# Designs tried in a protein design run: peptides against a protein of PDB entry 5B16. Part 51

Target 1, 136 residues: chain A of PDB entry 5B16
Amino acid sequence: TPSRINHNERLEFLGDAVVEFLTSVHLYYLFPSLEEGGLATYRTAIVQNQHLAMLAKKLELDRFMLYAHGPDLCRESDLRHAMANCFEALIGAVYLEGSLEEAKQLFGRLLFNDPDLREVWLNYPLHPLQLQEPNT
Target 2, 136 residues: chain A of PDB entry 5B16 as posed
Amino acid sequence: TPSRINHNERLEFLGDAVVEFLTSVHLYYLFPSLEEGGLATYRTAIVQNQHLAMLAKKLELDRFMLYAHGPDLCRESDLRHAMANCFQALIGAVYLEGSLEEAKQLFGRLLFNDPDLREVWLNYPLHPLQLQEPNT

## One batch from the design tools (peptide; made by RFdiffusion4, then SolubleMPNN)

Design b2_p16_5_s3 (from b2_p16_5, 7 letters changed)
Fold by OpenDDE base, seed 3:
Structure b2_p16_5_s3 (fold): chain B 136 residues (1-136), chain A 16 residues (1-16)
Amino acid sequence: as target 1 above (136 residues)
Amino acid sequence: SPNLEKILEYLERLAK
């Protein structure tokens, strides 16, 4: 049987792809006039370690990481990298055990604390039933 | 839209 570490690395691998995919799709629809270079720039910004670590912090993964792996996280950059990896593994697990939709919802909830922004991110372009939404 | 602009602003900050 694979080690727990190996399993987590596999989940990170999967989660990385899921985060990349979801980010790409949402950016594509949110900004139909944005050229590829801009889309790529924003995708990179969203999926970079420092940002994923920020999202992970909303789940208090920083406290978890320090508790479980404190001796190996002597540098801020190490903690950030570990948190980002843990976040990827989490998204990978949600996708694996749940669905892409569940991963999408979790990711969106963490991206935006503002429910109005979250709604735009998750549902753009607007569904026909959302045509009268005044805050987009 | 105001909300879309706020999202864009957030992304611009992330991209530095």
Scores: peptide ipSAE 0.691, ipTM 0.952, DockQ to the pose 0.882; fails the geometry check
Fold by OpenDDE base, seed 2:
Structure b2_p16_5_s3 (fold): chain B 136 residues (1-136), chain A 16 residues (1-16)
Amino acid sequence: as target 1 above (136 residues)
Amino acid sequence: SPNLEKILEYLERLAK
């Protein structure tokens, strides 16, 4: 049986792939005319440590990190990296114990505080019943 | 669409 640290690293590995996949899929459908370079640029932007750490902060993972690993996180950059990794591990856990849909929903909720933007992000590709929806 | 444009703007800010 792997240690909890090893398990967390494995969850992080899985979560990294899930975050990458979800990001790729949504960008692909949201921007059907965007070239690969643009898609790649925005994917990189979404999955970068600084951004994932910002999403993690919405879950108060910064407080958790300081509580659990404070002595090891003396620098802000270390904290950001740890938060990003923890965020990936969380997404990995949600996927593993739940579903890709649950991971998608959580990720989308954290990506956008604006419910209108969130709904657009989460609803791509469009369902046939959404074809008449204005202001997307 | 307006919402897609706002998402794009957000992404552009992240990518800067």
Scores: peptide ipSAE 0.682, ipTM 0.950, DockQ to the pose 0.861; fails the geometry check
Fold by OpenDDE base, seed 1:
Structure b2_p16_5_s3 (fold): chain B 136 residues (1-136), chain A 16 residues (1-16)
Amino acid sequence: as target 1 above (136 residues)
Amino acid sequence: SPNLEKILEYLERLAK
């Protein structure tokens, strides 16, 4: 059994891929006319540390970070980076112990507080053959 | 598609 640190790093590795994959799939289905460059740009934007840290904050990971690693996270950028890593590890854990669907749902819930936007985000990859409503 | 537009706007803000 690997140490906690090694396990977290492995989960982070997995979670990074899951976040990247989910982001790619959803963007692909949501914007069928968007060129690759645009898809890549928005994917990068979604998975950047600052954004993932923002999502992590919704899970109150910042409180945990300051409690457990406060002395090492005196810089805002360091905290942001650590939160992003932990977020990836969390998604990795959810995928590993649960399923891709669970990871997808969690990620979608965190991405959009607006339930209408959340539904649109989640609906396209989950139902690729479903006809789109005209006003979505 | 108002909702798609709002999502796109969100993404554009992130991409700045």
Scores: peptide ipSAE 0.687, ipTM 0.951, DockQ to the pose 0.826; fails the geometry check
Fold by OpenDDE base, seed 5:
Structure b2_p16_5_s3 (fold): chain B 136 residues (1-136), chain A 16 residues (1-16)
Amino acid sequence: as target 1 above (136 residues)
Amino acid sequence: SPNLEKILEYLERLAK
């Protein structure tokens, strides 16, 4: 049987793919006229460790990490990296235990505190939001 | 599409 560390790494692997996929799909539909370079740049920006760590902080994963691994996380960069990995593992677990939709909802809720922006992000790939287009 | 513009601005800020 795999160790706990191995299991977490596997969940992280899965979560990384889910975050990458969701980010790609939403960017693609939200910005149909954006060039590939822009899409790639913004995807990288969203999935980078620093950003994922900021999202993780909204779930107070920083407090969790300090509680569980405090002595090993003496630098902000180390904590940020660990938080990003933990966030990916969490998304992986949500996908594994739940669904892609649930992972999407969680990710979107964390991406945008503004409900209006969140709604646009979450719903654009599902439907064209034609009725709301003038306000988007 | 002011909301899309705001999202784009957010992304541009992240990319810097």
Scores: peptide ipSAE 0.659, ipTM 0.947, DockQ to the pose 0.842; fails the geometry check

Design b2_p16_5_s4 (from b2_p16_5, 7 letters changed)
Fold by OpenDDE base, seed 1:
Structure b2_p16_5_s4 (fold): chain B 136 residues (1-136), chain A 16 residues (1-16)
Amino acid sequence: as target 1 above (136 residues)
Amino acid sequence: SANLERIRALLEQLAA
């Protein structure tokens, strides 16, 4: 029987792929004229540990980490890395137990605090009936 | 498009 740690590592593996995929797809449609290099730059920026840790903080994972593993996470970089991993595991779990759509929605909600930006991110590619919406 | 540019701006900040 796999340990809880092994399970989390597997979820992290899955979540990493999901985050990468969602990011790639949304960037691809949001910026149809942007070359691969630019797309890759934005993707890297979104999925980097520093940013994912920031998203994890919105879920108050930092409180959990410091309480449960504080002695092992004395360095800021260690905490950031752990939070990023935990975030990926969470996304992996949402995908596994739910769907890609649910993972997409959660990720989008965390990416942008502004609901207008969130809507633009989540709705690309736009349906034909949405092409005339003012908030683009 | 305005919101798209705002998204771009945020991404540029992350990439900096």
Scores: peptide ipSAE 0.694, ipTM 0.953, DockQ to the pose 0.868
Fold by OpenDDE base, seed 4:
Structure b2_p16_5_s4 (fold): chain B 136 residues (1-136), chain A 16 residues (1-16)
Amino acid sequence: as target 1 above (136 residues)
Amino acid sequence: SANLERIRALLEQLAA
């Protein structure tokens, strides 16, 4: 359905901005002494299609994409691109229907399998009432 | 901190 495709593209547009924003903010506070170039490098690494596709795999979006669009995704690069777009659309939908906080939590949970690292990431920037991090 | 350095290491791997 053309309308559905357009809707997904719009969600992807929104999600792209949300992912970019969350990544930027957390990197900014996590690495207060890192220069802009370094921040940009890390941001690019996090939001690149290859990485977002890996995050999408954690949600089993690859199975979804192959089921829905298998004939068009015979190449690995095509699948990665599609999964990355779908992931962005998902984040966009979570933000739209939920909140930035919910998008932050979902994104953070997927970024790190290690709960200790996840907690450090999610605590930046720190809320004034948040507890001190046990290990940073 | 150890965890921050571990995060940095992962980011370096992604950026490589």
Scores: peptide ipSAE 0.697, ipTM 0.954, DockQ to the pose 0.854; fails the geometry check
Fold by OpenDDE base, seed 2:
Structure b2_p16_5_s4 (fold): chain B 136 residues (1-136), chain A 16 residues (1-16)
Amino acid sequence: as target 1 above (136 residues)
Amino acid sequence: SANLERIRALLEQLAA
């Protein structure tokens, strides 16, 4: 059986793809006139380790990481990288054990503290059951 | 919309 570390790395691999996919889809629909280069720039900004680490901090993963892996995370950059990876693994786990929708909701909730912006993000693309376009 | 522009602004900040 795979070790816990191997399992986490596999979840990270999956989560990386999910984060990339969700980001890509939402950007694509949010900015229908933005060229590929612009979309790619925003995607990179969203999924970069520094940003994902900030999202992880909202879940207090930093406290968890220091508790569980303190001796290995003496540098801020090391902690940031580890937190980003852990965040990806978390998203991967949510997708694997739950659904893409659940991963979407969690990710979107963390991306924006402002509920109005969050609502706009989460509603792109519009679900077929939605009766009107979200306020943009 | 105003909210979309606010999102854009935040993304620009992240990309800086």
Scores: peptide ipSAE 0.690, ipTM 0.953, DockQ to the pose 0.835; fails the geometry check
Fold by OpenDDE base, seed 5:
Structure b2_p16_5_s4 (fold): chain B 136 residues (1-136), chain A 16 residues (1-16)
Amino acid sequence: as target 1 above (136 residues)
Amino acid sequence: SANLERIRALLEQLAA
């Protein structure tokens, strides 16, 4: 039986992929005229540890991390990295035990505080050229 | 749309 630490790392692995995928899909549909380089730049910005840690703060994971792992997190950078990993593990768990849709909804709710922007992100329109794609 | 541009602006800030 794997340790809880190993299990959490596995969830992080899965969550990383889910966050990457969701981000990629939404950016692809939102910006149909944006070239790959621009899409990649936005994706990197969204999934970087600094940003994921900010999202994690909305779930009060900072308080949790300090309580559970405070002695090992002396630097803000260490806390940020740990929070990002924990956030990924959370998304992984939501996907694993729930669904991709649930992960999508949770992630979207955290990405944007503005409900109007959140609505656009979650319910992006399909571009005519995208509709012409066989599997899109 | 205006909201899309607002999203773009936020992403630009995030990427800076």
Scores: peptide ipSAE 0.694, ipTM 0.955, DockQ to the pose 0.908

Design b2_p16_6_s1 (from b2_p16_6, 8 letters changed)
Fold by OpenDDE base, seed 1:
Structure b2_p16_6_s1 (fold): chain B 136 residues (1-136), chain A 16 residues (1-16)
Amino acid sequence: as target 1 above (136 residues)
Amino acid sequence: SLSLEELVKIGREFLE
């Protein structure tokens, strides 16, 4: 069994990919006439550390960060980075132990407070990887 | 850092 730190690092790696994938797929469908450059810019904005840290705060991950790593998180930028990484690890964990659907639902609920926007996000076609979940 | 189990728990609790 890997160390707690190593495990989180691996989960971050996985979660980063999941977040990128979910974001990319939904942007692709939500903006059918938007060129690649616009899609890429939009994706970057959604998955940047500052935004992911805000999503992490909705999950109250800051409580855990300050408790476990408070002395090492004196800088706001350090906390933001840690929060973003923790969020990635969390999404990775939910995907790993649950499903891509669960990760999608969690991510969508965190992204949008508006129920109508959530509905748009959640009702788009199944992600290709969802069809392969039995292999995960 | 949080364990796999802790992370999953936090995520699922939010969905519930």
Scores: peptide ipSAE 0.713, ipTM 0.961, DockQ to the pose 0.663
Fold by OpenDDE base, seed 3:
Structure b2_p16_6_s1 (fold): chain B 136 residues (1-136), chain A 16 residues (1-16)
Amino acid sequence: as target 1 above (136 residues)
Amino acid sequence: SLSLEELVKIGREFLE
């Protein structure tokens, strides 16, 4: 429905910001000597649609997307874009109904198959704002 | 187009 689509677009907007923020914070702490340009490039690689679509596939979002919009997603590029958007909406939803911490945990578990890398992501120092508002 | 509830459910189920 149009209302549902609009709602998802809003969630995508929110989720995009959450993904960007979590990624930025992680990179900032993980690479203290990396210049801004390098941080930005790395962030782009992590949050680009192709990558987010792969994360979405881990959640099997394609099954839901094809059910709802199969005929409109016959092209791989269209499906990838839709999957990335849906992933953003999902992260936004988890943040909205849960917390930033929950979104971080989900994002981290999806990002890293390697448990050591995952632990680095999940256990890095919190941003000062997260320390102040851990439940937001 | 998944609902808010569905999206949250999918995310949380993955975390289980």
Scores: peptide ipSAE 0.712, ipTM 0.961, DockQ to the pose 0.674
Fold by OpenDDE base, seed 2:
Structure b2_p16_6_s1 (fold): chain B 136 residues (1-136), chain A 16 residues (1-16)
Amino acid sequence: as target 1 above (136 residues)
Amino acid sequence: SLSLEELVKIGREFLE
């Protein structure tokens, strides 16, 4: 439905911000000697559609997309973009209905299969915004 | 597309 589509777009908007924020904070602390340009480039690589689509595959979102919109996703680029958008919406949804912490955990689990790497991701210093909003 | 509830469910199921 149009309303549902609009809702997902709003979730994508929110999720995009969450993904960007989490990624930025992670990179900032993980790479203390990396200059801003490198941080920005790294962030772009992490949050680009191709990568987010791969993360979406881990959640098997492609099955949902093909079921609902298969005929419209015959092109690889279209599917990739749809998968990335759906992933953003999902992160946004988890943030909205859960918390930033839950979104961080989900994103981290998808980014890293290695538990040690996950630990680094999950235990970076809390950002001031996180400290100011303990309930989110 | 997926609903808010469906999206949350998928995410949480993955975490479990």
Scores: peptide ipSAE 0.706, ipTM 0.960, DockQ to the pose 0.690
Fold by OpenDDE base, seed 4:
Structure b2_p16_6_s1 (fold): chain B 136 residues (1-136), chain A 16 residues (1-16)
Amino acid sequence: as target 1 above (136 residues)
Amino acid sequence: SLSLEELVKIGREFLE
Protein backbone atom coordinates (compact mmCIF):
# COMPACT_ATOMS: atom_id res chain seq x y z
CA THR B 1 0.00 0.00 0.00
CA PRO B 2 1.49 3.34 -1.04
CA SER B 3 2.04 6.01 1.57
CA ARG B 4 -0.47 8.83 1.77
CA ILE B 5 2.46 11.24 1.98
CA ASN B 6 3.91 11.24 -1.54
CA HIS B 7 3.87 14.88 -2.59
CA ASN B 8 7.54 15.30 -3.50
CA GLU B 9 8.24 11.97 -5.18
CA ARG B 10 10.37 13.46 -7.94
CA LEU B 11 12.56 15.35 -5.49
CA GLU B 12 12.74 12.27 -3.29
CA PHE B 13 13.91 10.27 -6.27
CA LEU B 14 16.68 12.77 -6.94
CA GLY B 15 17.60 13.15 -3.28
CA ASP B 16 17.77 9.41 -2.76
CA ALA B 17 20.33 9.18 -5.53
CA VAL B 18 22.36 12.07 -4.10
CA VAL B 19 22.37 10.62 -0.59
CA GLU B 20 23.34 7.20 -1.90
CA PHE B 21 26.06 8.65 -4.09
CA LEU B 22 27.62 10.85 -1.42
CA THR B 23 27.52 8.04 1.10
CA SER B 24 29.01 5.53 -1.31
CA VAL B 25 31.84 7.78 -2.42
CA HIS B 26 32.87 8.76 1.07
CA LEU B 27 32.70 5.21 2.41
CA TYR B 28 34.79 4.07 -0.53
CA TYR B 29 37.56 6.52 0.32
CA LEU B 30 37.30 6.34 4.10
CA PHE B 31 37.58 2.56 4.16
CA PRO B 32 39.95 1.54 1.36
CA SER B 33 40.40 -1.98 2.72
CA LEU B 34 36.75 -2.72 3.45
CA GLU B 35 35.16 -5.30 1.19
CA GLU B 36 32.01 -4.60 -0.82
CA GLY B 37 29.78 -6.37 1.68
CA GLY B 38 31.03 -4.18 4.48
CA LEU B 39 30.66 -1.04 2.41
CA ALA B 40 27.11 -1.99 1.48
CA THR B 41 26.18 -2.75 5.07
CA TYR B 42 27.64 0.53 6.26
CA ARG B 43 25.81 2.45 3.55
CA THR B 44 22.53 0.77 4.45
CA ALA B 45 22.97 1.82 8.06
CA ILE B 46 23.59 5.43 7.09
CA VAL B 47 20.74 5.80 4.61
CA GLN B 48 18.04 3.68 6.25
CA ASN B 49 14.76 5.41 7.02
CA GLN B 50 15.32 5.42 10.76
CA HIS B 51 18.59 7.29 10.42
CA LEU B 52 17.37 9.73 7.79
CA ALA B 53 14.37 10.46 9.99
CA MET B 54 16.74 11.42 12.79
CA LEU B 55 18.57 13.75 10.45
CA ALA B 56 15.23 15.19 9.37
CA LYS B 57 14.41 15.89 13.00
CA LYS B 58 17.58 17.95 13.30
CA LEU B 59 16.12 20.12 10.57
CA GLU B 60 12.83 20.20 12.50
CA LEU B 61 10.97 18.77 9.53
CA ASP B 62 8.65 17.02 11.97
CA ARG B 63 7.07 20.36 12.78
CA PHE B 64 6.08 20.85 9.17
CA MET B 65 5.10 17.23 8.69
CA LEU B 66 2.78 17.04 11.67
CA TYR B 67 1.21 20.37 10.85
CA ALA B 68 0.40 19.39 7.28
CA HIS B 69 -0.20 15.66 7.62
CA GLY B 70 -0.82 14.92 11.28
CA PRO B 71 -3.94 12.82 10.79
CA ASP B 72 -2.11 10.59 8.31
CA LEU B 73 0.87 10.02 10.58
CA CYS B 74 -0.66 8.31 13.60
CA ARG B 75 1.83 5.45 13.45
CA GLU B 76 5.47 5.95 14.34
CA SER B 77 6.59 3.94 11.34
CA ASP B 78 4.54 6.13 9.04
CA LEU B 79 6.06 9.27 10.50
CA ARG B 80 9.57 7.85 10.22
CA HIS B 81 9.05 6.91 6.60
CA ALA B 82 7.55 10.29 5.77
CA MET B 83 10.40 12.08 7.54
CA ALA B 84 12.97 10.06 5.62
CA ASN B 85 11.23 10.84 2.34
CA CYS B 86 11.02 14.51 3.20
CA PHE B 87 14.72 14.52 4.02
CA GLU B 88 15.49 12.98 0.65
CA ALA B 89 13.35 15.60 -1.03
CA LEU B 90 15.22 18.32 0.84
CA ILE B 91 18.63 17.01 -0.20
CA GLY B 92 17.34 16.70 -3.74
CA ALA B 93 16.09 20.26 -3.60
CA VAL B 94 19.41 21.59 -2.31
CA TYR B 95 21.24 19.72 -5.04
CA LEU B 96 18.81 20.92 -7.70
CA GLU B 97 18.82 24.59 -6.75
CA GLY B 98 22.35 24.70 -5.37
CA SER B 99 25.11 22.19 -5.95
CA LEU B 100 26.40 18.77 -5.04
CA GLU B 101 28.92 20.52 -2.81
CA GLU B 102 26.16 22.28 -0.92
CA ALA B 103 24.26 19.02 -0.53
CA LYS B 104 27.45 17.35 0.73
CA GLN B 105 28.02 20.10 3.26
CA LEU B 106 24.48 19.90 4.56
CA PHE B 107 24.54 16.12 4.74
CA GLY B 108 27.92 16.14 6.49
CA ARG B 109 26.87 18.69 9.08
CA LEU B 110 23.84 16.58 9.89
CA LEU B 111 25.70 13.26 9.93
CA PHE B 112 28.51 14.23 12.27
CA ASN B 113 28.34 16.11 15.53
CA ASP B 114 32.08 15.60 15.97
CA PRO B 115 33.86 18.40 14.12
CA ASP B 116 36.91 16.24 13.47
CA LEU B 117 34.85 13.57 11.76
CA ARG B 118 32.96 16.24 9.88
CA GLU B 119 36.22 17.69 8.61
CA VAL B 120 37.25 14.32 7.26
CA TRP B 121 33.92 14.03 5.47
CA LEU B 122 34.02 17.53 4.03
CA ASN B 123 37.68 17.65 3.05
CA TYR B 124 38.30 14.18 1.68
CA PRO B 125 39.58 14.23 -1.91
CA LEU B 126 36.81 14.30 -4.48
CA HIS B 127 36.47 11.62 -7.09
CA PRO B 128 37.65 12.78 -10.52
CA LEU B 129 34.12 12.51 -11.89
CA GLN B 130 32.83 14.80 -9.16
CA LEU B 131 35.33 17.43 -10.23
CA GLN B 132 33.94 17.23 -13.75
CA GLU B 133 30.38 18.00 -12.67
CA PRO B 134 29.28 21.59 -13.21
CA ASN B 135 27.51 21.89 -9.87
CA THR B 136 30.11 20.44 -7.53
CA SER A 1 4.11 18.83 1.58
CA LEU A 2 6.85 21.43 1.35
CA SER A 3 7.63 23.29 -1.83
CA LEU A 4 11.00 23.25 -3.53
CA GLU A 5 11.68 26.76 -2.29
CA GLU A 6 10.71 25.92 1.27
CA LEU A 7 12.92 22.84 1.33
CA VAL A 8 15.91 24.77 0.02
CA LYS A 9 15.32 27.51 2.57
CA ILE A 10 15.25 25.03 5.44
CA GLY A 11 18.47 23.42 4.28
CA ARG A 12 20.32 26.66 3.78
CA GLU A 13 19.16 28.11 7.07
CA PHE A 14 20.69 25.12 8.81
CA LEU A 15 24.01 25.71 7.08
CA GLU A 16 24.09 29.31 8.30
Scores: peptide ipSAE 0.705, ipTM 0.960, DockQ to the pose 0.611

Design b2_p16_6_s2 (from b2_p16_6, 9 letters changed)
Fold by OpenDDE base, seed 2:
Structure b2_p16_6_s2 (fold): chain B 136 residues (1-136), chain A 16 residues (1-16)
Amino acid sequence: as target 1 above (136 residues)
Amino acid sequence: SLSLEELVQIGREFLS
């Protein structure tokens, strides 16, 4: 329905900001000597539609998407974009109904398959990634 | 599209 579409767009707007924020904080602490341009480039890579769509697949959002909107998502690029948007809406929803901490936990568990890297993401204060990589 | 409640449930089920 139009109401549901508008609601999801609002959640996407919120989720986009949450994803950007969590990513920014993560990069800021893990790469303390990286200049702003490098941080921004890295952030862009993490939050681009193609990557967020891959995270969405871990939540099996593609199954829901194809069931509800299959005919409208016959193109790979359309599906990828929709998956990324749905992922943002989901993060926004978790933040809205839960907390930033819950959103951070979800995002971290999806970003990293390695438990050691997850721990670095979830624990504060964060330490440079270079110090943790030898243990992974 | 998925509702607010459905999205939250999917996220929390993954964390459980």
Scores: peptide ipSAE 0.694, ipTM 0.958, DockQ to the pose 0.672
Fold by OpenDDE base, seed 1:
Structure b2_p16_6_s2 (fold): chain B 136 residues (1-136), chain A 16 residues (1-16)
Amino acid sequence: as target 1 above (136 residues)
Amino acid sequence: SLSLEELVQIGREFLS
């Protein structure tokens, strides 16, 4: 429905910002000696459609996508783009209905299968910035 | 497309 499409586009907008924010903050702390250019390049790699589509696949979003839009997704690039958008919408939704912490937990669990890497990601709290945004 | 509620459910189910 048009309403659903509009809602998802708005959620994608929100989710895009959340993904960018979480990625930026964690990269900043994880790589204290990395210059801005390196941080930006790393962030781009993490949030590009190809990667987000892989994360979406872990959530099995492709099942919903193919059922609803199969005929429109004949190209792999189209599916990848749709999956990435859906992932953004999902992160946006979790942030909206839950919290930034919940979004961080979900994103981290999806990003890292290695428990040590996951632990590092999850142990860099966003508390200081969350205090600046109490409604988050 | 998925609704807000459906998206949240998928995310939380993964975390559970």
Scores: peptide ipSAE 0.702, ipTM 0.960, DockQ to the pose 0.654
Fold by OpenDDE base, seed 4:
Structure b2_p16_6_s2 (fold): chain B 136 residues (1-136), chain A 16 residues (1-16)
Amino acid sequence: as target 1 above (136 residues)
Amino acid sequence: SLSLEELVQIGREFLS
């Protein structure tokens, strides 16, 4: 059954790539001895719908979702999926209208409650060619 | 769904 919830599918597409990239970069630098399989597994965990939905709640996106799509969100799984998609769209929007740096700032603020980890995320030096990725 | 402008605003408000 197709979802009755309207999605910003193009923004989600963009945001998904941005989230994946930022997550990958973070993991790559913070875990230099972790093998590819471990990096991939860790990334998957971070970008799971359940986790992204949690980040979306920090932005109180659930208030907007329930207002706009309440009747279609009677199932918890539907709400979680919608929240994750909305989060991706939001990151995509911030990237589109702002910059990758701004998206990184937002994602980092949401992802890391530990100030020390957040500082590493926000201040780790990146090569200019890395900053232009994912080139979307 | 939220508009592009609304999404950006939500994100930037959080960063402020």
Scores: peptide ipSAE 0.695, ipTM 0.960, DockQ to the pose 0.630
Fold by OpenDDE base, seed 3:
Structure b2_p16_6_s2 (fold): chain B 136 residues (1-136), chain A 16 residues (1-16)
Amino acid sequence: as target 1 above (136 residues)
Amino acid sequence: SLSLEELVQIGREFLS
């Protein structure tokens, strides 16, 4: 459906920003002595398509992608890109219909299998923008 | 190519 595709693209746009924001904020606080270049490199590693595709696989989004676009996703790189985009759309959707906190929880739970690492990520001090999100 | 509702549901099911 053209409308659905367009909506997904818009959600991808939103989700991309949310993922980058959450990642940036957490890295900023988790690594107070890391210079900008290091922060940027770390962020890139977290939010790059290959990694987001792996996170998407945890949500079994590949099943949806292959069902709907199997013939168009014969190449591994195509599937990876589609998975990453779908993941962004999903995060955007969760943020839109839920909250930044809900998006953060989902993202964090997908990022870390280790509960201790997850706890550090999810409960480290965050920027006031997240605290003020409900007011926007 | 998933709807807004489907995307949200997938996310929330994972969180549940």
Scores: peptide ipSAE 0.700, ipTM 0.959, DockQ to the pose 0.665

Design b2_p16_6_s3 (from b2_p16_6, 7 letters changed)
Fold by OpenDDE base, seed 5:
Structure b2_p16_6_s3 (fold): chain B 136 residues (1-136), chain A 16 residues (1-16)
Amino acid sequence: as target 1 above (136 residues)
Amino acid sequence: SLSREELVEIGRRFLE
């Protein structure tokens, strides 16, 4: 759902696809015996607004959001939704200006605090277009 | 909202 606060709907559109793609590829290879329903459920959990908002908080997007749109974000649910959308726009922007690899690296560093878990995300498996869009 | 440039900067700063 488009946000009344977010003015980066096109970037959000792109970022949503990137987040979904990276998550899907990762889950597909990490859980080779998991059925489609399980994969879909797991993906939903990862890309859910509540979770993306938490990732956005790591980037301190809430500070920027409250500064720019504080009066419009008096409800936690509104802030969460705006944060999730802003996060998607950010991933979209990183992909657009950088590469899929750079977006993957950013997403992975936010997803996992544990270096070992992060390493699995970053290096297994090889993502499509990774060789064609290396981190610049 | 944040501009595209600002968003990229925030993301890349986190990667550093």
Scores: peptide ipSAE 0.710, ipTM 0.959, DockQ to the pose 0.611
Fold by OpenDDE base, seed 2:
Structure b2_p16_6_s3 (fold): chain B 136 residues (1-136), chain A 16 residues (1-16)
Amino acid sequence: as target 1 above (136 residues)
Amino acid sequence: SLSREELVEIGRRFLE
């Protein structure tokens, strides 16, 4: 049967780009001598659905998903995919209603449990679009 | 699914 889940596809589309961008910028500065292939490999690991679903769980999105869409999320893979999509939509929403800086703060806080790693993420040079935010 | 406003609230609540 077709899923009844509203995927907020437009928000997911935007959020996917934001997650990819923030991850790419971070990796670019963190690994200045790493070749593109290595950067791409790390990015893939960070943004894959399984990882994003874990980040979504930190936000307790599973509670909302199961409440609203429980019958459609009986399989673990379905829940994981929905959680990852919801996370992307959330990042997209935060970017739209807030700022890229706010999205970066949220993403970094979720990504890194280690305060030192988190600080490295947050204190790297300004993301290119952060300089343009006043115009949006 | 969650609305845009609800998603933003969840995210900002986590940042608090």
Scores: peptide ipSAE 0.709, ipTM 0.959, DockQ to the pose 0.625
Fold by OpenDDE base, seed 3:
Structure b2_p16_6_s3 (fold): chain B 136 residues (1-136), chain A 16 residues (1-16)
Amino acid sequence: as target 1 above (136 residues)
Amino acid sequence: SLSREELVEIGRRFLE
């Protein structure tokens, strides 16, 4: 049966792709000597539900989840899943209403607390069109 | 659930 906590599924679908793409590009440039298998494994770790839920917590999405879906979140795993989905939907929404650059900025700020690591993330073009857009 | 507008607001607020 479909989960009652699954919402904004189309945005989640889009956001999942954006997160995967941004992560892939970052790893590609950050680890130039890492083989494909290692890149794929690293990507999986970054984009898995438990990690995305931690990023969602930085946005305080848990407060919204409990408010909207408290009765359906009886298990910690359910909250984690809902948080990850909500995070994907959020990235999808930012991409849709803003740009890939804006999504990249947000994702980078959430991923890295170190400004130097953020700069590495931000200094590489994710798409040829990114070169035509001002930095946010 | 959060609306698309609410999601965008949350994201942009974090960037401020």
Scores: peptide ipSAE 0.708, ipTM 0.959, DockQ to the pose 0.609
Fold by OpenDDE base, seed 4:
Structure b2_p16_6_s3 (fold): chain B 136 residues (1-136), chain A 16 residues (1-16)
Amino acid sequence: as target 1 above (136 residues)
Amino acid sequence: SLSREELVEIGRRFLE
């Protein structure tokens, strides 16, 4: 079902692509012997709405969402979906106004509390575009 | 909803 909260659909569109790209690259290099099916399953787990909503909560987006849209978010599933969408919009906004590197850093810090795992995330091989323009 | 500028600020604040 479509969300009642759809004010940032263009940013969500962009953010969804960025999140999926960063996740895919991370998994590809972190698990070099994992078959495509395993990679796809792992990616799905990372980018599913429930998980993205948890990441959004780390940013305290729920406080903003409930303040602005409380009456429309009385169901848990509605709140989860809205939080996930808002998270995507945020990543999209950071990418748009900042860089892919900045989005990667933010996403990594949210994904991993363990510094060692975070380091692996942050130090995976750069995309060719990043090699050419490391600050974008 | 949050504006683009507000979203960026929230994200960058977390990175600080």
Scores: peptide ipSAE 0.705, ipTM 0.958, DockQ to the pose 0.607

